# Designs tried in a protein design run: peptides against a protein of PDB entry 6O8C. Part 130

Target 1, 262 residues: chain A of PDB entry 6O8C
Amino acid sequence: VGLRYEKISLPKIHPRYDLDGDASMAKAVTGVVCYACRTASTLLLYQELMRKGVRWLVELVKDDYNETVHKKTEVVITLDFCIRNIEKTVKVYEKLMKVNLEAAELGEISDIHTKLLRLSSSQGTIESSLQDISSRLSPGGLLADTWAHQEGTHPRDRNVEKLQVLLNCITEIYYQFKKDKAERRLAYNEEQIHKFDKQKLYYHATKAMSHFSEECVRKYEAFKDKSEEWMRKMLHLRKQLLSLTNQCFDIEEEVSKYQDYT

## One batch from the design tools (peptide; made by RFdiffusion4, then SolubleMPNN)

Design b2_p21_1_s4 (from b2_p21_1 with I4E E10K K14E E16K E17K)
Fold by OpenDDE base, seed 4:
Structure b2_p21_1_s4 (fold): chain B 262 residues (1-262), chain A 21 residues (1-21)
Amino acid sequence: as target 1 above (262 residues)
Amino acid sequence: DEEEEEWEKKVLEEMKKLEEE
């Protein structure tokens, strides 16, 4: 589950000139945009940590894959050796049977040979499964981690810094409005400046919130959704690898039963 | 509120000017 954040919105900005109301509004706006900055930073950190986790998991699964391939190869070598030995034994017994000797033993060995060939056939299925897994993990595969570099927000986007600049502008206006409030009454020119600064405040705040929602939150949610989907698939893949490993062990155990006949 | 709409319009106009600078 990704990071939870509170849905934030700008307070209502009244058009009327009111020093007390404007100071209160500016304070609230400052708080909201400050929260947006902190949230954007946290969302970015989460994504960076997840990217590290994705890379780690890819390497882990690749290691699991290589171990499975190694085990499969070991079993194939053992199985092939056993098959060759049984085939030699079958040939010897076939020659002996021509003189009416040891027919019952030949039947048993022939059955073992048939079983070994079936096990060998199952190795083809394991190989096909491993090839499928390899293709999925390969660049451009269904489980490639390229999305982790494409989706979401990145430090290079400088979203936090951009929001911080806007926050600084907003904060400056807030402090001025706090001073204006303390004056209780402004001269005409100062009143006009106050009104203009109120418009600037609205502009900066709107820009900040738009940037936060569109460039931070939206992209984060897309990254989160993609990461969850990918993670589920990777975990499933890991279970498949474990299953294949177990199949190799099962085959090895079965082959070991027949080694006494070789 | 008509005053609010007029104010919003003015703000948008000023925003547009600021974007052009």
Scores: peptide ipSAE 0.017, ipTM 0.484, DockQ to the pose 0.648
Fold by OpenDDE base, seed 1:
Structure b2_p21_1_s4 (fold): chain B 262 residues (1-262), chain A 21 residues (1-21)
Amino acid sequence: as target 1 above (262 residues)
Amino acid sequence: DEEEEEWEKKVLEEMKKLEEE
């Protein structure tokens, strides 16, 4: 789901010179840009934490994969050994029949051999599935975590710091407008400065909001969407690995029933 | 997915702890 944030917008800036209105507007702008700074920081923190989680999950899934491969290898060795022993037994009984010795057990042993060969065929499917999983987890594969390093915002982008600089400029103007309001009336020169500062305030505020929207929010949303998609695929892959592991255990159990004939 | 939701919950909880530090 990711972090929820509220849509923020700048208050309406009136062109009219009004000391009370301008101070109130400047306060509101300061609040909005302050919220943008905090939100940008929070979104960055979330992404950094998610990147750590992604790396952790990749290692976990790789461990699960290696365990499954190990189990599969063990079962293949056991199964192949059992098949070879049964084949030797079949050959012995066939020789006995050639000398007119009754081999009542030959049919049963032949049936066991057929069953073991079927189990061996299923191992080929498991191997193919494991190879597919390996390819997906490999560098450049469909489940590679390279997106986590590329998508979203990063500390190196200095987005929070850039927004903070703009917020500082805005805050300075706001405090000046509080003083101007307290004076109730400004001299001509101070009035002109106030008007210029109001233009600067607007410039800084619009720049901050544009940067926040385009460089913070948009990139975060892209990261979030990509992370959700990737996470679903990874969870599905883990379930697939579990299924393959269970199939290996089932084969091992079945093979154990025939060990008395080897 | 329940596993996804549980994982997201843990991430959000850890994030909250980091914000409080």
Scores: peptide ipSAE 0.009, ipTM 0.422, DockQ to the pose 0.014
Fold by OpenDDE base, seed 5:
Structure b2_p21_1_s4 (fold): chain B 262 residues (1-262), chain A 21 residues (1-21)
Amino acid sequence: as target 1 above (262 residues)
Amino acid sequence: DEEEEEWEKKVLEEMKKLEEE
């Protein structure tokens, strides 16, 4: 669930000198840029929390992987032991058959041996799948979390601080325009300063909104999209691990049926 | 409004000068 932010735009700035209008405009601009600062901070916080979540999920999946590998190893040992015992039994019965003893028992044991060998072959497929999963989780793999450190905005970018500086400049001009409004009429020199400050206000506001849109919002959206894609893939990977674990349990259960013959 | 467009153009030109400094 991504943070919803409102698309904000600067109010229209009229070129006409109007002390009342300019004060009102400056107030509105201050409000918009203030919202941008707060939104940028919220977007940054969201990304930092998501990065923590990503790291946590990676560790969780690695633990699941290690447990699956451990279970697989246990099953392989058990299966190999069972195969060796059945092979010894087959050899004994083959020797006995040369002396005209019961062929029916040898057939059953041979069938068990064949089934165990098939189970052993399936272990190779599980191993290959685990290796694939390991490669995907490894550094440089398809599910590496390197994107979380690269995409989006970071505290080191100081975007909130940069926007705050611009907001401070805008706020200062707003307070001056409020003062100018109270004077009702300015001397020629003060009028020229007011006009110049209005241009500065526009400059700072435009710079703030451009920075907000290009360096905060756009990067956040890219991070969000990448995180959603990655999370989907990670959830699928966890399902694959669970499937492999279940296959190991199924093999173990099947082998247990033949332990009476070993 | 032609006056608004001219003012915006002037502001953008001044901004460009400030960015080049």
Scores: peptide ipSAE 0.017, ipTM 0.476, DockQ to the pose 0.656
Fold by OpenDDE base, seed 3:
Structure b2_p21_1_s4 (fold): chain B 262 residues (1-262), chain A 21 residues (1-21)
Amino acid sequence: as target 1 above (262 residues)
Amino acid sequence: DEEEEEWEKKVLEEMKKLEEE
């Protein structure tokens, strides 16, 4: 679940020169851009934490994979050993049948041999599945975590710092407008400066909001969506690994039933 | 408001001039 944030918008800026109105507007703009800075910082932090989580999950799944491969290998060794023993027994019985021993015992051993060979063939399917999983987890695979380094916002982008610079400029103008309001009337030159600063305020605010929406929010949403998709796929992969492990245990259990006959 | 749009346009034009200085 991604971070919830409120949609923010700049207040309407009235073109009329009004010291009281301009101070109030500047205060509101300062508040909005301040919220954008804080939100951008929070969104960045979330993404950095998620990147750490992604790396951790990759390592966890790799461990699960290695465990499954190990179990599969053990089962293959056990199965191969059983097959070899049964084959030796079959050869002995075939020799004995030439000396008038009953065919019924050979039939049972032959059936066991056939069952073991079928179990051995299923190992090929498990191996193929493991190879597929390995390929998906490999660098450049479909489940590689390269997207986590590419998508979203990063500390190196300095988005928070850029917004903070704009906020500082806006805040400075706000404090000046607060002073201007206290003077009630400005001299002609001061009035012209005030009007100019109002234009600057609008410029900085618009730039801040554009940067926030396009470089912070949009990229965050893209990262979030990609993260959710990737996470679902990784969880599914873990379930597949568990299924393969269980198949190995099932084979091992079946083989154990035949070991008592060898 | 048409007056607001005209003002925003004027502000943008003035800002462009300031960036070129």
Scores: peptide ipSAE 0.017, ipTM 0.478, DockQ to the pose 0.705

Design b2_p21_2_s1 (from b2_p21_2, 10 letters changed)
Fold by OpenDDE base, seed 3:
Structure b2_p21_2_s1 (fold): chain B 262 residues (1-262), chain A 21 residues (1-21)
Amino acid sequence: as target 1 above (262 residues)
Amino acid sequence: MTFPEVEVPDLEAMLNEVYNA
């Protein structure tokens, strides 16, 4: 979900000296560059807010990870305790079997022991998955937020301020052209100044729009693309954590069925 | 020429949607 902005272009500048046309052109140029300034500011704000959101989301996912690790640890302790108790019981029954006692009960307990060992083996897979997630969330990992600091535009770039300076220059010329239009006819020297200012206007406008396109829009689009990709990966990781948590609950529930035998 | 207002998406809503998904 990105900011929708319209691609604006500078109006065509007619080379002919025309006080009415030049004033109208200057007005249009001022409007276009003004829009670029506002858009650049909005794009910057969005990126800054997104950077904050990214940091916030990382912390939430770290919390989810810690909760999952905690739950896994609890289940491992419970499972290990149950296994040890069943193993003690098996040893007792094995001794009794030497006296031809309780063969059926030994079989049942041995089956429970085998099931518990299988559950214990599944813990290794959960652990490996958690380690993978940890590595991805770690500094330098695949889900590190370093891109958020590198990509896009930043307040330190002063892009909005640079555009504003150019807009101010353009606006000044526009106001002069309004005055020139009101005069209807300029003296030779004033006409030459007007022509020079028209060239200056074009220069500033071109510089502004180039800066806007290359330093604001393009970088924003790169930031947006990376943010969307990263967000999808984070969502997937969160779902993975939830799945691992559910697996821990499933194991805990299964172990609880055998606690009456320990 | 009225330039369309740039609609700022509600980032908080978007993040919450991702978190509650």
Scores: peptide ipSAE 0.045, ipTM 0.759, DockQ to the pose 0.611
Fold by OpenDDE base, seed 1:
Structure b2_p21_2_s1 (fold): chain B 262 residues (1-262), chain A 21 residues (1-21)
Amino acid sequence: as target 1 above (262 residues)
Amino acid sequence: MTFPEVEVPDLEAMLNEVYNA
């Protein structure tokens, strides 16, 4: 998962004054830095979309949690009601047993009572699991989305804009070098300007690529790694919630078998 | 040199696939 981009490097810049070579080099540099700008923009967009997705997923999982809690509560109420009814029935049959009547039925009802109590005890485990999940989803929990706001690149960093400024400077020099090439020969002063511009081009290009690598790519990769880890944990949590929900349904189904005895 | 365009995946679709899986 994530954006695939090619690792790009600047072409080698030859120190020799050569109008044809310098124009070709400048063209290549412009292309590389242009690619960096586009890539940086795409990486930023991906991160912004992922941040939205993270928030969306958190809300969905919270909804799932609330549904599970609700279902658990319903099952507890039903189970408690069934237990109370069975206990009343047990008391009646115990009185009858004193007269040597209905001993077999009392045994069966007592067994049902024991089974229901076991089911009731399992609710404590479900509750503890739900509390754990709640703690993980809570602010400051292990599944907090604070990383999404802290990691990676942000529009406020203006990385794309900074790269674009450098690209503009490089492009301007490239177009000048294209003109210089067309002139075939430059006057002394123009030649000196060309040489200075070549140094500026190199400076801007190096600055752009360093910025791209350190402030865009590296931060993106860190964001991506954290995103993948967090997503895996969220998926696992969702599976846990589904498991707990299913356990509640299983208990409800089992309790329903005994409702005829109440 | 033509550099490949980086396509942004539909993250919403991806998240939905993950959620519905």
Scores: peptide ipSAE 0.046, ipTM 0.763, DockQ to the pose 0.532
Fold by OpenDDE base, seed 2:
Structure b2_p21_2_s1 (fold): chain B 262 residues (1-262), chain A 21 residues (1-21)
Amino acid sequence: as target 1 above (262 residues)
Amino acid sequence: MTFPEVEVPDLEAMLNEVYNA
């Protein structure tokens, strides 16, 4: 999961004045910083899409939760109704048994009652599990998506724009160095300007790569790590929720077997 | 110097895999 990018480094900048070498170096630097800009943009896009995806997934899981709660409620109502009917029947038979008429039938009904009570007890466990899931999905819970808004890079940081400004400065110097190379020899003043521009190029390039590494790549990696952890937890929660849903259906099916006695 | 293109993974597919898992 996540974007694969290659670690890029600036070429070595030689201090020697060399019009051919400086033009070639400037070209390489331009390429590296250009790659950084594109990569930063892609990393930002990925994170923004992931944030949308996280929100979407949370809503889906909440919907599933609500459906499970609804199903559980229906099962509880049905089960309680069945229990009440069986209890009424038991009371009638107990009165009749005082006259020693139908002891065998009372035993069967009593066994059904015991089974239904066990099923009712299991509903308490389901309820507690649903409450736990609700707490985890709630604001401030363990599965809250607040991390998605806090971690990583954001459009408001303007990282891509900052890098682009530096790239523009670098590109301008590169084009000048191409012209300088074409002249083959510079006058003293132009040579001094060239040397100064070379220092500027180095400064801008270093600033760009530092910004890229510290503000784009590092933050992206932190975002990625948190996203992966969160996704694993969400997957586990989803499985738990499905298990609870299935348990509700199983109970409903079992209760249906005794409705003919109620 | 040729730099590799960064491919954006299909996030929708990834999310669907988690949801349907």
Scores: peptide ipSAE 0.055, ipTM 0.765, DockQ to the pose 0.709
Fold by OpenDDE base, seed 4:
Structure b2_p21_2_s1 (fold): chain B 262 residues (1-262), chain A 21 residues (1-21)
Amino acid sequence: as target 1 above (262 residues)
Amino acid sequence: MTFPEVEVPDLEAMLNEVYNA
């Protein structure tokens, strides 16, 4: 989801000297470039806000990661403790069996031990997944936010200011053309100035629109595409973290069932 | 010519949606 802006184009500039037409054209050009300037500003704002949002989201996901790691660590400690206790119990029963105790109890404890060992094995998978996530979030990782600082437009580019300068030049010519129109007829020298100003207007307008398209819109679109891709990946990573957290809780719950035997 | 104002989407809402999904 990105900013919707209308594709704007410069009006056709007729080469013919026409005070009414030229004033109308200049007005339209002024409007178009004004819109470009405003749009560029909005696009920049969007990107700056998104950069803040990206940083915010990264921190949240890192916090989630740390919490998951912490939970995993707690579960591992509990599980290891339970395993050790069960192993001690097994050894005791093995000694007691030499004195005619029922094999059924030993079998049950042995089964519990086997289940706990399976749970312990699953912890290795969780650990590997967490390490993968960590690598992706680390500097230089696939989910690093470095792209947000590199892609798109930045305030330092001064694109809005550059467009504003051109807009000012265009606006000045437009106001002159309004005056020229009001005169209905210009003297030869004034007519020549008008013609030259018309060329300048075209030059400034073309420069503005080129700058807008190449330095504002294009870069924004690149930023947008990168942001969308990154957001999808972050969403997936978050879901993965949640899954891992849930797995830790499931293991903890399962271990708790066997703690009564320890 | 009047051009429509470009509205900035609620990025916070969007980010929250992603985080809470």
Scores: peptide ipSAE 0.055, ipTM 0.767, DockQ to the pose 0.682

Design b2_p21_2_s2 (from b2_p21_2, 12 letters changed)
Fold by OpenDDE base, seed 5:
Structure b2_p21_2_s2 (fold): chain B 262 residues (1-262), chain A 21 residues (1-21)
Amino acid sequence: as target 1 above (262 residues)
Amino acid sequence: MTFPEVEVPDLEKLLQEVLNS
């Protein structure tokens, strides 16, 4: 489950000049944008950790693949050796039959040979499956981890820093509004400055929330969705590799039954 | 195609924590 964050919205900013209300509103806005900064930082950290996890999992699956390939190769060598030995035996018995030896033994060996050839044919399917897996894991493949570098937010985007700058501007206005509130009444010029600062506050707050929503949250959600999808596919791939490994063991076991005849 | 053998770091616990978060 991805990081949970609360959907935040800016409080309603009333156009009416009210020193008490404006100070309270500014405080609330400061809190919201502060939360956005912290959340953005947390979301970034999560994504960076996930990227590390993705890299780790890729290497793990590559190791699994190599082990499976190694096992497959071992089985192929063993199987081919067994087939060659059985074929030699069959040839010897065929020569002996010309001298009235029992057909029953030749029949059994021939049946074994047929079974081994069938097992050998199944190796082609395993090879094809391994090639498919390799192609999917290769650069440009469907399971490549390039998405992890492209999707989401990155430290280089400096989203947290950008939000922090806006937060600083908002906080400064908030502190001024606290002072204005303490004055109870402002001179005309000070009142005009207050009104102007209120507009600036609105601008900074809107910019911060838009940036947070569009550049932080949205990108994070896209990253999360892709990561979940990719993870499911990778887990399925690991299961496929395990299945192929088991098939190799099954073939090896079958071959071992006939080694006494070679 | 074979991939080079890489020593896998022990990040399993960390990954699991992140995925369960």
Scores: peptide ipSAE 0.012, ipTM 0.466, DockQ to the pose 0.031; fails the geometry check
Fold by OpenDDE base, seed 4:
Structure b2_p21_2_s2 (fold): chain B 262 residues (1-262), chain A 21 residues (1-21)
Amino acid sequence: as target 1 above (262 residues)
Amino acid sequence: MTFPEVEVPDLEKLLQEVLNS
């Protein structure tokens, strides 16, 4: 009577999974990606607001520039008029000097003329400065706002939407893992699905975080850096404009002192 | 996975500073 040896097949060792741990992990992942979505949205909003602010500021500074130019022009006209009148006066007194008259007055008028000419020369410097400012504000200039449209993230990139899609996928898996946890034990097929979903979750999560870091955060930081640099330059330029305006007022005031002689 | 909180700079404040200069 031959002993029938039953071949005991070794059970297939499946990778261990932890339903409780997987649910907890999935919850955490969901939270992180959710945060990424919200943050991306916030970062985008701030950039858009900044872009609006940049455009507004550019227009404001351009207006300031135009006002300064206008003021300068007025001063130049006044100054030139005064110079011409003083020159006429000088000629008259020079004729009088031929008969040895009005020597003291001629000296005074000549001094005024010299001062006015110096003021006129200073106008050239102001003009040069204004031209420089204009060049900086012009398209392609150092203070052009083209960077605001190029740098950072934009609504058209659809970063938030892309992240949201991934979040939805992750959330779905999380909810399933909660159910799986509640079951305490899964059938073989369900277990395999769970394991597969776990892999999907990691895939989605890694994709989301990579996208967030590379396409949202990094670009935002670049935008931020550019914006700060640009803002500092704009502040400086505005101060320059104010200085030039004040110089024009100072010249106008000085010229007014001599108008009685013209 | 934990991500650090991203600090958003107060860009509006910076703009205001420029406008007030």
Scores: peptide ipSAE 0.018, ipTM 0.590, DockQ to the pose 0.376
Fold by OpenDDE base, seed 1:
Structure b2_p21_2_s2 (fold): chain B 262 residues (1-262), chain A 21 residues (1-21)
Amino acid sequence: as target 1 above (262 residues)
Amino acid sequence: MTFPEVEVPDLEKLLQEVLNS
């Protein structure tokens, strides 16, 4: 999913002293950096929400895993019980067969026994799959969520606050340039101050945009890509768990067909 | 210059939608 944002760039800053142009430029710069601040905040919020979602999904999948394990265990118990009962029955019929009785029934029961043993063998595959899933979800596993705490931007980085400080400086200069424009002409000293402020504005603006691009956008994109990849893998894992659960139900259903022979 | 606001979706809702699909 991820957030779409508009790519922003600073307007061209002309070196020439021009009160009207400088005011207009400063206004535009203020707008751009303001948007950067808001965008940075939104990107941060999204990442924080994603981190919560990641934690939530991990717990959900762990619950699914535990349920699957429980179901598998139940089926194993039922299957083993059925096998034991069939084996007892086989022994009885084998004794009867010594007197040439019940040969056809013995054959049928033996076939059932063979089928049950095949079902029992399939439990090993399910167990192996569950172990694989467990290993992937375990700390240090391939689906560990440690990346969510490492990648992207964090509130502790104070990116929004840093950008806001720069925005405040830029805004102050913009308002001064608006006043300067209204004066139409500045005295020498005020003109020099204006020129210095223009340099400061440029410095703050470039710093803000650099910070936004490198520390906010880039890191966000990395986080986004990682989160999407991880999410797809987790959802696939959940489907695998569901498949394993269904296999357990199928085995249970098959076993139930033979309960009348026990 | 006016820039559009970015809407942040409810992640939990989105996840539930995906899980239910």
Scores: peptide ipSAE 0.016, ipTM 0.538, DockQ to the pose 0.461
Fold by OpenDDE base, seed 3:
Structure b2_p21_2_s2 (fold): chain B 262 residues (1-262), chain A 21 residues (1-21)
Amino acid sequence: as target 1 above (262 residues)
Amino acid sequence: MTFPEVEVPDLEKLLQEVLNS
């Protein structure tokens, strides 16, 4: 749901000394800088919420990882147990073969043993994949969330407060220009002050907009881009973990078919 | 997680239009 900002049409302002025009200009500038303040606050809030979301997702993925490791461990234990039992059975049948008994059964058991050993070898691939995932999630890894603390704008930067100070200065001049407009004519000294204040207004407005663009918008965009990239990678990693879990289940199911022979 | 597209209006352009107007 994109916040539709209403296009505020700003009136054309002439650079000439005009009390009515200057008051209108000051009002418009106040509105623009006020909008910048609100927008900066919204952008900051979004980033803070996203940082919370990032932390939450990291913990979720760590939990998924731990579950996968646990399942892998269970399968390894089951598989090793099955292999040991089959090996014992093979030894018994080998002794019986010396008496020319049960040659066909020995062949079948030997084939099962070979299949189990192949399944055991596949665990190495799963382990390697888990180690890769662990390294990526570890501090300094490719999926570390350090960027979330470094990129974008932070409350400590006081960008909104800085903009608010400038807005206050602009607003003060605007109110003075409203008074000047009401006077219709100013004395020479008051006119000079008005002209000077107009220059101050321009200075503050320019400073506010530059600060907004460079310190708020630009940094937000950088944060957004990094967050999107990171999020895609994290979602992919979750899919990888799910795949590894499913592989463990598949191995467990296959091993269960041979447990009746042990 | 859909990132809200925050359309940031070109406030600098708007300000410049006001100041030049």
Scores: peptide ipSAE 0.020, ipTM 0.656, DockQ to the pose 0.024; fails the geometry check

